# Designs tried in a protein design run: peptides against a protein of PDB entry 3S8F. Part 135

Target 1, 157 residues: chain A of PDB entry 3S8F
Amino acid sequence: VLTLFVAVPSLMTAFTVAASLEFAGRLRGGRGLFGWIRALPWDNPAFVAPVLGLLGFIPGGAGGIVNASFTLDYVVHNTAWVPGHFHLQVASLVTLTAMGSLYWLLPNLTGKPISDAQRRLGLAVVWLWFLGMMIMAVGLHWAGLLNVPRRAYIAQV
Target 2, 166 residues: chain B of PDB entry 3S8F
Amino acid sequence: DEHKAHKAILAYEKGWLAFSLAMLFVFIALIAYTLATHTAGVIPAGKLERVDPTTVRQEGPWADPAQAVVQTGPNQYTVYVLAFAFGYQPNPIEVPQGAEIVFKITSPDVIHGFHVEGTNINVEVLPGEVSTVRYTFKRPGEYRIICNQYCGLGHQNMFGTIVVKE

## One batch from the design tools (peptide; made by RFdiffusion4, then SolubleMPNN)

Design b2_p16_8_s4 (from b2_p16_8, 9 letters changed)
Fold by OpenDDE base, seed 1:
Structure b2_p16_8_s4 (fold): chain B 157 residues (1-157), chain C 166 residues (1-166), chain A 16 residues (1-16)
Amino acid sequence: as target 1 above (157 residues)
Amino acid sequence: as target 2 above (166 residues)
Amino acid sequence: MDVLLAFLAKAFEEAL
């Protein structure tokens, strides 16, 4: 139980980012409890990518708490659950943040804005990446709960 | 107004921090609930037992696979298992159906896994440490042991078998 | 470093 308190800094960081998003959305005209979400710049892949990464990070973070629990880790340790977890953490948040950063960085470094076609392609890429990652992650977590071992090419469940 | 903006940001942060803390407590509560309702599904870890990996093959209860299965009481057995690159010893492990089996597993070389299909037996095996798992096989048949920890070039082929006899 | 970054940026620009 005491180990779970290590989640506090991570949660604080995550929800501080969420607070910033809410503030930004409200500045952009969003109203109500959730209306600020729609007001965010969902037409910009530099924004969408890291936000989708954050969304994937939520279940990943919850899984991290599970993995850090001595008793619950007994159930999931060295099963497909673990790859499911870190794919959400790395291949979702980190990778999508990197993708989004490029959509900001390259125009900034070159001094040239991205074309509308590039923007649309970027949106497609990050959304498809996110979707694929979520499918894979859910599958891996499910397999893990069925006691499919990690690092094995065969399993009987 | 920078002051107003700062105040607004702080308000949002406080709200989200409160939510964060609430979620933390929810997670803790879920863990507590799981422990309270599913204790039978968790095998308690015993005390840490140590062994010298450099001599475990030469002397002691792991040295002779023919002596690996030891009856310790009525319908109770201890099985001394070595996980090594790249297999298990003894192989197969033969145990009676319905008997309480205490597996004592260690490694003479590198870290391995000991995952028994169809069971909740899933432990890492560290050189110098003895992993202890207690299990009762209710069904006769063959149970495959899978190494689920990378241990070298032959890792993917590292399997064992537990044969549960009627 | 700036030259390297500029080169990389150009390469990525061409790829996009």
Scores: peptide ipSAE 0.019, ipTM 0.769, DockQ to the pose 0.014
Fold by OpenDDE base, seed 3:
Structure b2_p16_8_s4 (fold): chain B 157 residues (1-157), chain C 166 residues (1-166), chain A 16 residues (1-16)
Amino acid sequence: as target 1 above (157 residues)
Amino acid sequence: as target 2 above (166 residues)
Amino acid sequence: MDVLLAFLAKAFEEAL
């Protein structure tokens, strides 16, 4: 029970970010329950990448609770489930945030705005990265539940 | 205007915090549900048992692989397994079908894995500690043991076999 | 792949 209290600060932080996104979307003219989402700047890879990272972090965070549970960890420990979790937490959230940050950083460092071609390429990169990571993560979690071992080149299934 | 914006942000934060609390309870409920429905698949862990990794090969129940399989009762066996760089002993491990097997696994050198394919047996093996796993093989045949913890240059080739006899 | 790499190179050149 005490281990689950670790999730409280993380949830508070995550939903504070969500609140900020809702506020931003409403400031941009979004209305209603979901209209604020559409109003967010989905044409900017510097915005899209971190948001996609956050979306990947949701199932990753849920997996964190599973991995922290002694009984449930017994089922998933040292299976393909574990790298699946890492690819959501590190290779999705952290990596996409870093990638997105480049689309802010480069224009700032060079003093030049990104071209439309660079913007479109950036969007393609972050969406493809997210899609690939989600496919891989789902596959790894599924394989883990099928008892595919971690750190082995061979498996029964 | 700044004050109005601050109040609006605070209102959204309160809503999302309430949602976060609700989700916390959902996660706890899901864990409870999983435990209630899948308890039969969990192998009970034994008590913490310690052993000296420097002498485990020389004396004690792990020293002789020919004596590693010990009958402890009717249709009950204890198997003393060493995981080492880079293999398992005894190898193969021979046990009868339908018998309750208690594996006592330790390492004389580094951390290894003990993952038995076709079973839910999956534990780390630490030098100085004894891992205890209880399992009953219902089907005869060969079960491969895989090391799923990196243990050195030969890690990828570290396999064992459990032979379940009719 | 060459087209993709060329596009990437061009994008970097425009950014720098």
Scores: peptide ipSAE 0.025, ipTM 0.762, DockQ to the pose 0.015
Fold by OpenDDE base, seed 4:
Structure b2_p16_8_s4 (fold): chain B 157 residues (1-157), chain C 166 residues (1-166), chain A 16 residues (1-16)
Amino acid sequence: as target 1 above (157 residues)
Amino acid sequence: as target 2 above (166 residues)
Amino acid sequence: MDVLLAFLAKAFEEAL
């Protein structure tokens, strides 16, 4: 029960970040219920990368609640579900945030702006990484629900 | 300007707070759904039972694999299983179909896994602790036991078998 | 690996 209370501060953090994004989008001219999303700087890999990380973190966070639940952990523990969760948390959010940070940090440290080609390549890398990570994560979670064991090279299914 | 920005952010936080609360209930609902559909037969954690891993092979119910299967009642059995580097004992574990089986699993050496394919039996086995799992095999046949917790160089080859007889 | 490292090195030189 106590582990489920971790969801409260996590959700609070999530909505504050979302609120900041909405504010930023509206400052950039976005209007309506969803127009602020389109107004965000989707042409900047330094922005897109961590946002995609956050998007991947949402299902990962939901999985975190499952993993932290005593009764549900009996179902998913040491199955392919667990590495699926890890890849969303670490290889998605943390990694994409690191990528985004580099796209911001390097130009600022060197005083040299990134070229348009580098920007486009950065966007491609970030989106492809996110897509691949989502496919892999869905596959791992699905396999876990099918009782595929973690840390085994063979399975019944 | 900062004050105006903060007020604007706070206005949006109200909506997102409501959304977050809604999502909390969605997660609870998903947990409930998952429990209802995937956790049939899962038992709550019992009392913590401890054993001495240094003597578990020499004395007690785990010491003799030939006496590992104990009938405790009509159509009820307790099976004392050791997970060790790198296998299980007894192996095979022979139990009757339709009987209520209580597995008492421990380790004399390091942490292992006890994952029975085709079932919802999946527990970690810690030296000094006894893992208890209750299960009834409805179908006769062979069920493979897989170690799903890294336990050393032979981990990938650590398998056992449960034979369910009619 | 060498090709990848060369590519990364080139990319890094352009970025720095």
Scores: peptide ipSAE 0.011, ipTM 0.748, DockQ to the pose 0.014
Fold by OpenDDE base, seed 5:
Structure b2_p16_8_s4 (fold): chain B 157 residues (1-157), chain C 166 residues (1-166), chain A 16 residues (1-16)
Amino acid sequence: as target 1 above (157 residues)
Amino acid sequence: as target 2 above (166 residues)
Amino acid sequence: MDVLLAFLAKAFEEAL
């Protein structure tokens, strides 16, 4: 009940953020249906990290609805599906947002901008983290659908 | 111009709301597909049944493992299973192939899991409550019962066996 | 690993 209750505000927030990103991209010279995406500051890890987190959060949010459904939860409950959901929500969104926040916060706290090397490293870290997390999440969700149990070191498949 | 910017943002929001509506239908379809393909026709019972966990080992249908399997019809059985720290009783559970089995599962101690490999039987077992699951084993053989809810130091070694006889 | 650690150390020195 609670999950479904908060789903509506969460979706509203998500699409508001998306609208803001589109607006920002268009202000930066992006045109067309998708050109605004390319115009966003993909060279800044402080931007990229939270955005990648949000992208991972989309399937995670859908999974939340699944987990909150009585009939659907029976299929996935206490299987590897659940850790897959957690890794999208916490290890992807929360963690990437934290990482991105640091790339903004530390320069402001120290008064020193990040070097180009630090920026490039940051981008590499964020993208690699996202990639790894997506692989893990997809694997866990798939395993869950194959009835691999959670909290067990053994599996039939 | 703040007003102009606000108006522009609202215009984009309208587009994204339309997109969100479309995605809603996609998600509903995916959920429906998942439900149809992965439930295998076994749904948890909605009946709430209570027992006293402090006496369940001493009296009642769970007290004697030798009498845990009760024939209730020509091709129907009820199996009274205890999940405890750290195992299951009876163990093994012996049932005939093709019979409708009603598992009545409870715990005398802490919360456990009851996950039967090769089946869609997967329920939590709470002290004081009886979990009811209905299943028909189509294939003979051994089916492992796994505890998938952390229940203490011996959790990882908590297994049972269902033996389906021809 | 050593090269990576050296790079990280340098990065932290520049940032902090």
Scores: peptide ipSAE 0.022, ipTM 0.735, DockQ to the pose 0.015

## One batch from the design tools (peptide; made by RFdiffusion4, then SolubleMPNN)

Design b2_p17_1_s1 (from b2_p17_1, 8 letters changed)
Fold by OpenDDE base, seed 5:
Structure b2_p17_1_s1 (fold): chain B 157 residues (1-157), chain C 166 residues (1-166), chain A 17 residues (1-17)
Amino acid sequence: as target 1 above (157 residues)
Amino acid sequence: as target 2 above (166 residues)
Amino acid sequence: DLDELLALLQLVFSTAL
């Protein structure tokens, strides 16, 4: 019940951010239903990191609803599903947002812009992190559905 | 121009908020549908039952592991299980194949888990509370009980066994 | 349980993503 109460403001916030992204993309010349996405600054790790975090947060949010459901939680509770959910929320959204914030904050604090090499490295780090987190999350969720217990070194399968 | 930009932003926000609300209703509908129709394989929780964790080892149905398995009917048993740091009692738990087993599980010390491999039995065990799980083992053999709630230094080695006899 | 959960998840993700 509490999760569902929090879900409403969270969704409102998420889609407000999406609205801002659409507006920004359209200002940058994007047109059509999806053209605005391509127009966003995908060459900036300070932008890419939080956005990837948000993308990872979507399935995590759906998982939150599952975990909050009485009948569905019975299936997934205290299995590897739960840490899978955690890693999407914390290790993806929060961590990637933190990474992205550093790519913006440090240049502003030091007054020194990042080099092109540093920018490219940053993009690589963020994308690789996202990919790794998605693989891990899918694996953990899958394992959870196969009744692999949480907080145990052994598994049924 | 600032006013125009503000109006444009609001238009996009309104659209996305409408979409958000629509999705919310879809999710709620899915949850409601699941709650209404999902019944297969779910072990319902029993009524709230309390015990004194400080005396549960000394007196009552959990006190003697040798008397923990109680036949309540021709093909029905109640098993009084203690989850403790760090193990289960009785251990092994011996039950007949095909019998309806009602597990009454509690803890004398800290919170533990009771996860039986090969089954959907998975409950948390709280001191002072009795967890009730109903299950029928259709296949004979050994089923391992795993603690899936951290309970201390010996948590990772806390196992039990259910032996299902033909 | 698993089949129903998978079906639900498929529906949720197909709608949301």
Scores: peptide ipSAE 0.017, ipTM 0.753, DockQ to the pose 0.374
Fold by OpenDDE base, seed 3:
Structure b2_p17_1_s1 (fold): chain B 157 residues (1-157), chain C 166 residues (1-166), chain A 17 residues (1-17)
Amino acid sequence: as target 1 above (157 residues)
Amino acid sequence: as target 2 above (166 residues)
Amino acid sequence: DLDELLALLQLVFSTAL
């Protein structure tokens, strides 16, 4: 039972990040319960990408608890559920963070700011990536619950 | 100034930490709810049973596929299954409808999967260990066994069949 | 709530692109 308490430090870290975002949004003039979110720099793909990654990481984290549960893992283990979890954790958070890092790093390394067209394209890329990943992840989790096995080309359903 | 900023950050952190704690309990509650509503069909894991993978093909209950299905009671059977590269033994596994089947599954070589379509049977099979799964087939027909753990070049073709007789 | 957050994110997406 105490094994699940390993999630406590991770939750503390996650919500500390959230606190930082709220602080940043409020510094940018955001007010109210959600106004601080609107005030964040959503026009910057270097910001949007990792934030979308964080959003994908939330259900992934919940899934992590499920996967770590002895009883619940019995249901989902070696089904499509597992790669669904992976794609939320790695292909969403890690990948989007990497993408966002590039949008920040390359302009700084080259000394040239990105054009408005490049910025808009970057936003499109990260949002489309996130959307695609969410669709795929939901599909994989759903398939997993329907007992579709992983590492097999044939499914029952 | 920095002091005001730090104080503000601390205030937000405290709020979010409280929220974090609340969410922790929500997660626990959700797990409890899920267990209460959806675990009725979960097959409990058996006790650890060991076998020598180097001799399992030569001696013991897994050695002869013709003797793999053992009646242990009027409506109860034990089936000794080998998962190997790349198939299952016996194949097909023939069992009666409505009988309680105890699968004893092990591997002589590498780790395999034992996933039976149409059932909740889904276990990993480790060399040197015996996986025990109890199931009752309510419907006659053929049930496909799928290896869902990568085991080598022939993994994708590793299938078995359980035939449930009326 | 979550619906409001999602609506906000959608709004941000629509206006940012």
Scores: peptide ipSAE 0.012, ipTM 0.759, DockQ to the pose 0.033
Fold by OpenDDE base, seed 1:
Structure b2_p17_1_s1 (fold): chain B 157 residues (1-157), chain C 166 residues (1-166), chain A 17 residues (1-17)
Amino acid sequence: as target 1 above (157 residues)
Amino acid sequence: as target 2 above (166 residues)
Amino acid sequence: DLDELLALLQLVFSTAL
C-alpha cells in the first residue's frame, strides 16, 4: 500500500498540466465547470496530440498504481495487461507528445507555417492514432484480466 | 496583472492537487477493499528461499525429474520443477486430482516464467531463487505451462504440461 | 551563440524540408 505514494509526484504533475489547460481554456472564453474544455484550441494538432496523450495517460497511470500494488500485481503481472499499460504510457502519451512537438517544431524550424490541409491531416492522424491506441489498450487490458499471458503466442482463451 | 494571473493559476493548481490526492485515497481504498474481500484467490508469498543455480541440476531435489514429485502427507505433494532454456522438468508433471500441490520452481540458467493455463499460477522463476506456489487442481486433465518471461531464442516454444489424474 | 544557432537551424531546415 505504501508503494502507492510513488504515484503522488506523477499525479501532481499530470493534474498541474490539467490546471494549466483549465486556465488556458478559461482565458480563451470558456466558462463553467466544463466549458473551458471546448474553448481549447482543438483545431491545432500541436495542441490536440499531447492532450490526447494525457487522456490516454489517465487509465495508464491508474494501471501503474495497480501494477505497483503487490496484491493487485499478482493478478496482472506478465499478462496482456502489462503491454496494455505501457502502450498507454509510451505509445499514447510519449508518442503523441512527440507528434505534437513535431507539429510545432517543424513550422518553427522551417519558418514555414503548415497549410490548412496539413493541419487537417495532422488532426486526423493524431485522432486516429489515439482511437486505435485506446481500442488496443482496452483489448490488451481485457485480455490480461482474462489471464492471457504476456510474451506468448498462445492462450487458453 | 501578473499577480492576478499567479493567484488564478495557484487556485486551479490547488484544486487539481486536491483532486489528485482524493483520487489517490480512492485507489488506496479500492486496494484495501480488494484485500479485504478477495484474498481467497491470492496465494500467500513464502519466505525467500535460495539455491545455487550452478549445482541445482547435479544435486538436490531438482536433480532427478523422476523424484521431483514428493508426497509430503495425505493428499499433499511437493513438486520440484526446473524451468530452463527451453522447457520444464519434469515434463509432464503428474499430480493427483484434489491434492494440495506445492510447486517449488527454480532455474539453472536465466529468468523464466511459470504460467499455468486455467489456473491462477503465474510466477517468475529466477536463477538462485525458489518460487513457491500452492495449488489444488479440482479438475482432471492437462494444464499447459507457458513461459511468459523472455528467456532467449527459443522462448516462444517453451512449454510444459501438468497432467492431473483422477 | 543561440541566435546564430537558431538562424543556422532555420536555414538548414527551411532548405532541406
Scores: peptide ipSAE 0.025, ipTM 0.771, DockQ to the pose 0.010
Fold by OpenDDE base, seed 2:
Structure b2_p17_1_s1 (fold): chain B 157 residues (1-157), chain C 166 residues (1-166), chain A 17 residues (1-17)
Amino acid sequence: as target 1 above (157 residues)
Amino acid sequence: as target 2 above (166 residues)
Amino acid sequence: DLDELLALLQLVFSTAL
């Protein structure tokens, strides 16, 4: 109940952020239902990182609702599902947002813009991090559904 | 100019909020449907039963591992299990195949896990509370009990066994 | 129930993602 209560304003906030992204994309010349997405600054790791974090947060949020459901939680509780969930939430959203914030903050604080090489490296890091996190998360959720326990070095499968 | 932009932002926000609400209802509906139609699997008993963890080893149904398995009906058993640092008792737990087993699990010390491999039995065991799980083993053999809640230095080696006899 | 959970997740992700 409490998680679901928090889920409501969280969803509202998330979709408000999406609205801001749509507006930004349209200001940048994007048109149509999805054209605004293409118009967003995908060449900037400070943008890409938190957006990928948000994308990773979507399945994590859905998982949060599952974890809050008594009957469904019985299936997933203390299995690999749980670390799969919080790795999406923490290591995806929080971490990528932090990474993105640094790509903005450090150049701003130092007054030194990042080089093109640093920018490209940053993009690579962010995308690879996201990819790896998604692979791990899918694996952990799958393992959890197969009743692989957390906090144990053994598994029934 | 800024006013126009502000109004545009608000319009997008309204659209996305409407979508958000729609998705919220979809999520709730799906969960409600699943819960309403759920008829299979192990469902923990909702009745809260408490016990004194300081005396549970000395008196009561958990005190004697030899008396832990109690036949309550022709094909029904209650098994009183202690999860402790660091193991389970009785160990092994011997039950008949095809019998309805009610596990009543508690702890004399700290919080433990009771995860039976090969089954969907997976509950936390709290000192002072009795966890109740109903299960019927359809296949004979050995089922390992593992602790999936950190309980101390020996947590990783805390195992038990359920032996299901034909 | 695992099957129910899987079905639910499939539906949720198909609609939400």
Scores: peptide ipSAE 0.017, ipTM 0.753, DockQ to the pose 0.401

